Peptides against a protein of PDB entry 3B8E. Designs and how they scored, part 162

Target 1, 230 residues: chain A of PDB entry 3B8E
Amino acid sequence: PFLIFIIANIPLPLGTVTILCIDLGTDMVPAISLAYEQAESDIMKRQPRNPKTDKLVNEQLISMAYGQIGMIQALGGFFTYFVILAENGFLPIHLLGLRVNWDDRWINDVEDSYGQQWTYEQRKIVEFTCHTPFFVTIVVVQWADLVICKTRRNSVFQQGMKNKILIFGLFEETALAAFLSYCPGMGVALRMYPLKPTWWFCAFPYSLLIFVYDEVRKLIIRRRPGGWVE

## One batch from the design tools (peptide; made by RFdiffusion4, then SolubleMPNN)

Design b1_p23_6_s2 (from b1_p23_6, 22 letters changed)
Fold by OpenDDE base, seed 5:
Structure b1_p23_6_s2 (fold): chain B 230 residues (1-230), chain A 23 residues (1-23)
Amino acid sequence: as target 1 above (230 residues)
Amino acid sequence: ELLKKLEERRKELEEAIEKALKE
């Protein structure tokens, strides 16, 4: 997200403090919960891997798959960002190159796509209004990400949701997200203004996309053992 | 027991964030 912010010169979609809250607050407990996930039912039925060749290749493939999932996650966040700004009069095309004027506190007449002028304070309010739903979008997408990470090969429907610690992790990250989004003072402290509850649902299509993507990937792995998607 | 510890850790993190924001 930060790289796109620099390259496209758009207003900052997600604050640094918010990123830290994701990495240290919402992601840690769910990640730890995966360590307690039950082994896949077919793990002992798999053919022995060549320890010299297969381990390294598999780690690279897994990292690539997670990279793709991360990209879908980022797209979901940016979608939310662009929708919010568009609803406030800033179309995506107009945002390109706008950062310099956007961040200048002495410019109080930045025009939106419809010719409406925005003061510095108004621009910062709408910018910070984007931070919270971007953050929430990430958390909602992480629900799917965490669930799909339970297994390497088996479908979630085959593995089931037996890990109570993982379930707790999902509730924990959601509760923390709600706290950071709605607790009084977070707008001043974290520059995270309260979001409309409807924005929680904006991320659902992307969460579903990640889930479907991984289930399809795992299906391919089951049909073609030793393939490049494993 | 582990769930209780995780819940406690969550609360500690939330409090730490709040404290850091007040400083």
Scores: peptide ipSAE 0.000, ipTM 0.193, DockQ to the pose 0.013
Fold by OpenDDE base, seed 1:
Structure b1_p23_6_s2 (fold): chain B 230 residues (1-230), chain A 23 residues (1-23)
Amino acid sequence: as target 1 above (230 residues)
Amino acid sequence: ELLKKLEERRKELEEAIEKALKE
């Protein structure tokens, strides 16, 4: 998100606090949960592979897969961001290059796509209104990520939800998202304004996309052991 | 306390970003 912010010169879609909440709040427990995840049944049954070639290939492929998942997450967040801004009169094309004027507190007449002038304060409210939905989008997408990360090869349906720590992690990040979104004072403290409940559902297509993507990936891996998709 | 810590880290990161954008 930050890279796109720099490259496209758009208003900041995700605040620093929100990023910290993701990294430290939502990702920490899940990451720990993955450390305690039981080894995939296939890992224990796999015959020794060539540790030099297979490790390198697997590391590259895993990194690529996680990179792809991360891109889908980012796309989900940006989608939510653009929708919110569009609903407030800022079409995506209009946001390109707008950052300089957007962030200038002395410019109080920034025009939206429809010619409406926005004060600095109004712009910041809209910006901060985007932070919460972006965060929630990430959390919802992370549900899929956490579930799919339980296994590298097996379907989620095959391994099931055995890790209690992972389940707790899912609950924790959801509770944190709800807390940050709806607790009074969070708008002032964290610059995360309350989210309409409907925005929680905005991320679901992307969560589903990740889930389907990973299931397809895993299916391919199962059908073609040692393939480049691994 | 966590909120305060997050706020402090936010300020640090915002300053760092601001610095990086000016460079």
Scores: peptide ipSAE 0.000, ipTM 0.241, DockQ to the pose 0.017
Fold by OpenDDE base, seed 4:
Structure b1_p23_6_s2 (fold): chain B 230 residues (1-230), chain A 23 residues (1-23)
Amino acid sequence: as target 1 above (230 residues)
Amino acid sequence: ELLKKLEERRKELEEAIEKALKE
């Protein structure tokens, strides 16, 4: 997200503190929960991995887990960001290159796509209004990520949701998102203004996309063992 | 109950934001 902010020179879609909350707050408990996930049914039936030839983490796994899925997460966040700004009069094309003027507190007449002038304070309010939905979008997408990561080969439907710690992690992550979104003072402390509940649903298509993508991937793996998608 | 409290706080803050945007 921050890279796109720099490259496109758009208003900051996600604050630094919010990024830290994602990395340290929302990801830690789910990650720990995965460590206690039950072994995949097929894993325990396989012969021990040869450490000389087989790696637990290979380039293909890294590419899929952190590359492709990560891109979908980022797209989800940016989609929410652009929708909110568009609703406030800033179309995506108008945001390109706007950051310099946007962040200048001495410019109080920045125009939106429709010619309305925005003061610095008004701009910052709408910017900070984007931070929370972006964060929430990431959390919602992470639900799917966490669920799909519990298995490599088997479908979620085959493996099931037996890990209570995993379930707890999902709820904890959601509770943290709600806390950061609606707790008094978060707008000042974290630049996270409250969002409408409807914005939680904005991320659901992306979560579904990730889920479908992973299920298709796993299906291919099952049908074509040793393929490039493993 | 917690969700209700959060929703109430959300409404309060949303109104404050709307007011600030109109000023």
Scores: peptide ipSAE 0.006, ipTM 0.256, DockQ to the pose 0.012
Fold by OpenDDE base, seed 2:
Structure b1_p23_6_s2 (fold): chain B 230 residues (1-230), chain A 23 residues (1-23)
Amino acid sequence: as target 1 above (230 residues)
Amino acid sequence: ELLKKLEERRKELEEAIEKALKE
């Protein structure tokens, strides 16, 4: 998100503190939960592969898959960001190059896509309003990520939801998101303004997309063992 | 206390970013 902010010169979609909360807060418990996931039934039945060649290929492919999931997460966050800004009069194309004027506190007449002028304070309110939904979007997408990452080849339906720690991680992450979104003082402390409950649903299509993507990926892996999708 | 520390860190990072962008 920060790289896109710099490259596109758009208003900051997610604050640095909120990024830290994602990296250290929301990702930590899920990562721990995955460490306690039960071994896949197919992994235990796999014949010994050549540990040098096959391990390297598998690690590369796994890293690519996680990289793709990360990109989908980012896209989901940015989608929510652009929707909120568009609802407030700033179309995505208009945001390109706007950062310089957006962040200048001495410019109080920044025009939106419809010719309305926005003061610095108004712009910052809109910006900070985007931080919370972006964060929540990441959390909701991470629900799918947690569920799909517990297995490498088996579907969620095959492996089941037996890991109580994973379930706890989902609830903890959701509770953290709710706390950061609605607790008084978060707007001042984290620049995360309260979120309308309806915005929680904005991320669901992306969560579903990740889920479907991973299930299809796993299906292909099961049907074509040793393929490039592994 | 944690929130205060996070606020301070935020300000530091924002200032650092602003400096880096002006460079």
Scores: peptide ipSAE 0.000, ipTM 0.255, DockQ to the pose 0.015

Design b1_p23_6_s3 (from b1_p23_6, 22 letters changed)
Fold by OpenDDE base, seed 5:
Structure b1_p23_6_s3 (fold): chain B 230 residues (1-230), chain A 23 residues (1-23)
Amino acid sequence: as target 1 above (230 residues)
Amino acid sequence: DLLEELLKRRQELEDAIREALKE
């Protein structure tokens, strides 16, 4: 997300504080929970592997899969960002190259796509309004991500949701998201302005996309063991 | 309606906090 901010010269879609909250707050507990997840039912049924080569290859493939999921997650966040800015008069095409003027406190007449002028303060309010829903979008997408990452091969319908630690992790990250979104003072302290509850649902299509992606991936793995999709 | 009222109250509290931090 930060690279896109620099390359496209768009207003900052996700603040540093929100990034820290994701990395240190929302991701840590769920990640630990996955370490205690039940072993896959097919682990002991797998064919013997070459311990020198197959482990490294598998780790690389897993990393690629997580990279793809992360990309879908980022797309969800950016979608939310662009929708919010568009609702406030800034169409995506107009945002390209706007950052320099956007961040200049001495320019108080930045025009939106409809010719409306925005003061520096107004622009920053809109920018910070994007941070919270971007963060929440990530959390909602992570619900699906954490569920699907319980297994490498088995469907979530086969493995189930028996890990109480994972459920706790999902609750913790959701509670943190709600706290950061709705607790008074977050706009002042963390530059995270209030979120309309409807924005929680904006991420659902992307959560579904991740879920479908992973189920298809796992289906391919089951049909073609040892493929590059693992 | 209740949600809108709660959001309004939240904003009022945030504004109050902001003003208190200026003092």
Scores: peptide ipSAE 0.017, ipTM 0.448, DockQ to the pose 0.010
Fold by OpenDDE base, seed 3:
Structure b1_p23_6_s3 (fold): chain B 230 residues (1-230), chain A 23 residues (1-23)
Amino acid sequence: as target 1 above (230 residues)
Amino acid sequence: DLLEELLKRRQELEDAIREALKE
């Protein structure tokens, strides 16, 4: 999110502090949970044929898979961001290059896509209104991500939810999202304004997309063992 | 309705905190 903010010169979609909360608060427990996940029964039965080539291929494939999931996750967040700004009069095309004027407190006549002038304070309210739903979108998408990452080849329906730590991670992420969204003072401390409940549902299509993507990927792997899609 | 009320109360509390920090 921060990289896109710099590259596209758009208003900041997610605050640095909020990003830190994701990295430290949301990602740690899931990462630990994955470390304790039981190896797939299929992986344990396979003798490593060629430890050098198989390790390299697996690392590359894992990296690509996580990269793709990460892109879908970011896309979900940005979608929510653009929807909120569009509802407030700022179309996506208009946001490109707007950052300089947006962040300048001395400019109080920034025009939206419809010619309405926005003061600095008004712009910041809209910006901070985006932070919470962006964060929540990331959390909701991570639900699917965590569930799919527990296995490489087996479907979630086949492997089941055996890792209690993973379940705890999902709960912790949800609790953190609720805390940051609804606890008093978060708007002042973290620049995260309260989230309307309807925004929780904006992330669900992307969670489903990740889930479907991974299930299809795993299905291909099961049908073509040793393929490049692993 | 309950959630909207809670959000309203939250905003009121945030405003109060902001005012207290200015003093």
Scores: peptide ipSAE 0.020, ipTM 0.496, DockQ to the pose 0.010; fails the geometry check
Fold by OpenDDE base, seed 1:
Structure b1_p23_6_s3 (fold): chain B 230 residues (1-230), chain A 23 residues (1-23)
Amino acid sequence: as target 1 above (230 residues)
Amino acid sequence: DLLEELLKRRQELEDAIREALKE
């Protein structure tokens, strides 16, 4: 997310505090869950013929899968960000290169896509309004990831303890998202303004898309073992 | 309706906190 912010020079979609919450809250538990899943899958796999190479290949596959999931999560967050800004009069094309003027406290007449002028304070309110939905979108996408993990045929029978960790992690993420979204003072303290319930649903189509994408990916892998998609 | 009311109250509280921090 931060790389796109730098490259596109758009208003900050995700604050530093939200990044920290993601790294410490939303990413840690899934990562631990995946690590346990791998450890359990490795225990059930026959001893690797070459423990060094087979472990490295497995670690690479896991790293790639995790990296892809992370990118999809970021895309979901950015989608929500662009939708919110578009509803507030800032079309995505207009946001490109706008950061400099957006963050300038002395410019109080930044125009949106419809010619409406926005004060610095108003712009920052809209920016901070995006932080919470971005975070919530990531959490909702994590739900899809959990479902994807459950739908893995080989993992369903093995998922007993892993599923509990994933479910607990999901609950913790959701509770954290609810706390950050609805606790008074979070807008001032963490620059996370309250989220309308309707915004929780904005992520659902994206979660569904991720689910479909992963199922299609799995289908391709099953039909063409050793293909580029692995 | 209840959630909207809670959100409104939250916003009012946040505005009050912001005003208090500016004095």
Scores: peptide ipSAE 0.020, ipTM 0.490, DockQ to the pose 0.010; fails the geometry check
Fold by OpenDDE base, seed 4:
Order: sequence, then C-alpha cells, then structure tokens
Structure b1_p23_6_s3 (fold): chain B 230 residues (1-230), chain A 23 residues (1-23)
Amino acid sequence: as target 1 above (230 residues)
Amino acid sequence: DLLEELLKRRQELEDAIREALKE
C-alpha cells in the first residue's frame, strides 16, 4: 500500500500505524496458528518428509499465501480506498499526482473531480476515513486467506476447521479490527476514523474471490496430480 | 440503531478528547 502511495503519488491510503497493526497485530496469531495447524489428512499418510527436500511450506504455498492472495488483498484494500474517495468526489484518475497538494497544509482549495474545493482539514478527514476501511478490508480478506492456507490439497469442507488456535486467531484479528475501528480516540491516536458498518461488507466479494480461487486451485490439484498448479 | 448510537457516542468522546488536548 505504501509503495503504491509513493509510486502513484496518491493520498496515503493506509497509515504507518495501521500497517504496523497489520504486520504485528493481525498477522502474528494467525501465523502461529498456521504453524500449529493439524496435518492434512493426506500428509499423515505420506512417508516422513525430509525437511531438506520436502519443506512443510513449499515455495508454491508461499507464493500462494504471500503472492497471489496478497495481491488480491491489496486490490481489495485499494478498491475500498478508491470507492470512499470517489464517493467524496475524488475519482481515481484525479488522485494521481495529488499527494503533494493534498498534504500541503497551506493549500485549502484542492479541487475534487467535480470542482469542489477542499480544505486541508476536510481532506485529512477523508484520508483518515479511508484508513479504517482499508484495514478492515485487509482483515476480512485475511479470513479467507487463513482458512485456505490451512490446507494444500483438501477443500475446507473436507478438512474442516479443527484447529482451535486458527479459530482463535480469526477472532483475535476481528476483535483487533473492531477495537481499532470503534474504540474512542483511535481517530486521534491512530488516524483511524470510525468505520461505517457497511464498509465491512465491501471486502466480502474479495474474500469470496479468494475462497473460490483456492477451491478451484485445490480441485485442479486433486484432479491433475503433478500439474503446474501445484 | 445501536451501532449508530455507539458511533455517535464515539464521536462525542473523540470531540471531547480533541477539546481536552487543545487546552
């Protein structure tokens, strides 16, 4: 998110503190939960893996979790960001290169896509209004990510959610998101303004997309063992 | 309705915090 902010020179979609909360807060427990995930039913039937040759987390799982899913996650966040700004009069194209003027406290007449002038304070309110939904979008997408990452080959419906630690991680992540979104003072302390409940649902299509994508991938793996999709 | 009320209360608290920080 921050890289796109720099490259596109758009208003900051996600604050540094929120990024830290994602990296250290929301991802820590889930990561631990995945480390202690119960062996997939198929893994238990396999011969002992050589840790040097058969890593528990192969490159493909890493690529899936941090590459493809991460990209969808980022897209979900940015989608939410652009929707909020568009609803406030800033179309995505107009945001390109706007950062310099956006962040200048002395410029109080930044125009939106419709010619409306925005004061610095007004702009910052809109910017900080984006932070929370972006964060929540990431969390909601991570729900799907965590669920799909627990298995490599089996469907979620086949493997089930037996890992109590994983379940706890999902709740912890959600609780943290709710805390950061709705606790008084977060707007001042973390620049995370209150989130309208409707924005929680904005991420659901992306979560569903990830889920469907992974289920399709797993289905292909099951039907075509040794294929390129593994 | 409950959520709207909570959000309203939150805003009131945030405003109060802002005012307190200005003093």
Scores: peptide ipSAE 0.020, ipTM 0.499, DockQ to the pose 0.010; fails the geometry check

Design b1_p23_6_s4 (from b1_p23_6, 20 letters changed)
Fold by OpenDDE base, seed 5:
Structure b1_p23_6_s4 (fold): chain B 230 residues (1-230), chain A 23 residues (1-23)
Amino acid sequence: as target 1 above (230 residues)
Amino acid sequence: DLLEELLKRFEEEKEAIEKAVKE
């Protein structure tokens, strides 16, 4: 997200503190939970592999898969960002290169896509309005990500939701998201504008997309063991 | 009830952040 912010020179979609909350608060416990996940049902059915070469290749493939999931996650966040700004009169095309004027407190006549002028304060409000939904979108998408990452090859329907630590992690990250979104003072402290509850549902299509993606990927792996998609 | 409380908090925090941006 931060790289896109710099390259596209758009208003900041997600604050640094929020990013830290994701990385340290929402991702850590779930990641630990995955370490304690039950072994895959097919782990002992795998043919012996060369431990030197196959481990390295497997780690690279895992990294690529998680990278792709991360891209879908980021797309979900940016979609939410662009929708909010568009609803406030800033079309995506108009946002390109706007950052310099957007962040200048002495410019109070920045025009939106429809010629409406925005004061610095108004612009910052709408910017902060994007932060919370972006964050929440990430959290909701992470629900799917965490669930699908339980297994390498098995379907979620086959493996099940047996890891109580993972379930706890899902509730923790959701509780954190709710806290940051609705607790008094968080908007001022974290520059996160309050989130309407309806925005929680905007991320669901992306969560579904991740589920579909991973199930298809796993299906391919089961049909073609040792493929590049593994 | 929970939704109403959340909406109330939303409006309160909205006012607070608007004030903070102006200061």
Scores: peptide ipSAE 0.020, ipTM 0.417, DockQ to the pose 0.011
Fold by OpenDDE base, seed 2:
Structure b1_p23_6_s4 (fold): chain B 230 residues (1-230), chain A 23 residues (1-23)
Amino acid sequence: as target 1 above (230 residues)
Amino acid sequence: DLLEELLKRFEEEKEAIEKAVKE
């Protein structure tokens, strides 16, 4: 998220502290849960190969899985960010290069995509309005990612929800999201508006799409082993 | 009741942020 912010020169979609909360708080428990689940589903069921090569393959698979999850999460967050900004008059194309003027408190006439002028305070309000939904979207996407990453090839319905650590991780990240979103003072501290409960559901279609995509991917892998989809 | 409380907190925190942005 921060790299895209720098490269695209867009308004900051998520504060640094909130990013740290995601990286350290939200991702850690899911990471542990995924490590255990992958070991159970893919590693333990593989025929014993060369221990050195198997370890390398497993480490690569875990690394790739986490990298992909991170990308999907970022995409989900940015989707929500762009939707909110577009709803407030700032289309994605118009946001490119806008950061310099956006962050300048002395410029009170930044135009949106429709020619409406925005004061610094108004811009910061809409920016902070994006932070919470961005974060919550990441959490909701993580629900799907945690579920789908239980197996590389098997359907979620085939593997089931046996990992108690995974379930705990889902509750923990949800509780953290609720805490950061609704605890008094967190909005100011993290520069994020509190989230209306209805916005929790805005990420669900995206999570569902990722879920469906992954199930289709897994189905293809099962039908065509060794394909490019692996 | 929970929803109403959350909405109330939302408005309170929003006002606090708006005040902080103006400072």
Scores: peptide ipSAE 0.023, ipTM 0.469, DockQ to the pose 0.011
Fold by OpenDDE base, seed 3:
Structure b1_p23_6_s4 (fold): chain B 230 residues (1-230), chain A 23 residues (1-23)
Amino acid sequence: as target 1 above (230 residues)
Amino acid sequence: DLLEELLKRFEEEKEAIEKAVKE
């Protein structure tokens, strides 16, 4: 999110502190949990044919798969961001290059896509209004991501949820999201204004998308072992 | 339809936040 902010010169969709909270608060425990996840029954039975080549290929394929999931995750957040700004009069195309004027507190007449003028304070309220839903979207999408990452080939329905640490990580992530979204003072401290609980459901389609994507990927892997999508 | 409803509710919340910030 921050990289896109810099590259596209758009208003900041998610604060740096919030990003840090995601990386340290939401991702750390789940990542640890994955290290303690039981190996897939099918993987443990397979001896690598060539330890050097097979390991490298597998690492590359895993990296690509997680990269794709990460892109879908980011798209979910940005979709929410662009929808909110568009509803407030700022179309996506108009946001490109707007950052300089957006962040200038001395400019109080920034025009939206419809010619309406926005004060600095108004702009910042809209920006901060985007931060919370973006963050929540990321968290909700991560639910699916964490669940699917525990396996490489087997469906979640086949292996089940055996790792209690992973379940704890999901709970922690959700609790942190609730804390950051609803705790008094977070709007000022983290530039995250509270949102209604109904917004949690806005991210569910993206979580489902990731889940379906991974299940399809795993299905392909099961049907074509050693394929490039593994 | 769900998105539109959510957006409507969001705008209501936004207005509430704006009022709170002004106080």
Scores: peptide ipSAE 0.017, ipTM 0.430, DockQ to the pose 0.014
Fold by OpenDDE base, seed 4:
Structure b1_p23_6_s4 (fold): chain B 230 residues (1-230), chain A 23 residues (1-23)
Amino acid sequence: as target 1 above (230 residues)
Amino acid sequence: DLLEELLKRFEEEKEAIEKAVKE
């Protein structure tokens, strides 16, 4: 998100502190949960892993989690960002290069895509309105990501959700998201405008998309062992 | 009840942010 902010020179979609909360707060427990995930039935038939030579997490799982799935997560977040800004009169194309004027406190007549002038305060409110939904979108998408990353080959339906730590991780992420979104003072401290409960549901299609994508991927792997999709 | 509480918090935080931005 921050890279796109710099490259596209758009208003900041997600605060740095919030990014840290994602990286360190929401991802930590899930990462631990994955480390203790029950092995797939086919893996149990393999030779014991050597912790010194074998990576804890398979490179392919890492690639899936932080590559393809990460891209979908980012797209989900940015979609939410652009929707909110568009609803407030700022079309995506208009946001390109707008950051300099957007962040200038002394410019109080920044025009939206429809010629409406926005004060600095108004712009910042809209900006901060984007932060929370972006964050929540990432968290909701991470639910699906966490669930799918526990397996390489087996469907979620085949492997099941037997890891209590995984389940705890899902709740922890949700609790953190709720805390950051609704705890008094967090909005000011983190520059996160309060999130309407309805916005939680806006992220669900992306979670579903990730789930479907992974199930299809796994299905292909099962049907075509050694394929490029692995 | 939970929804009402969340909405209340939403409004309170909204006001706080608006105040902070204006300062």
Scores: peptide ipSAE 0.021, ipTM 0.447, DockQ to the pose 0.012

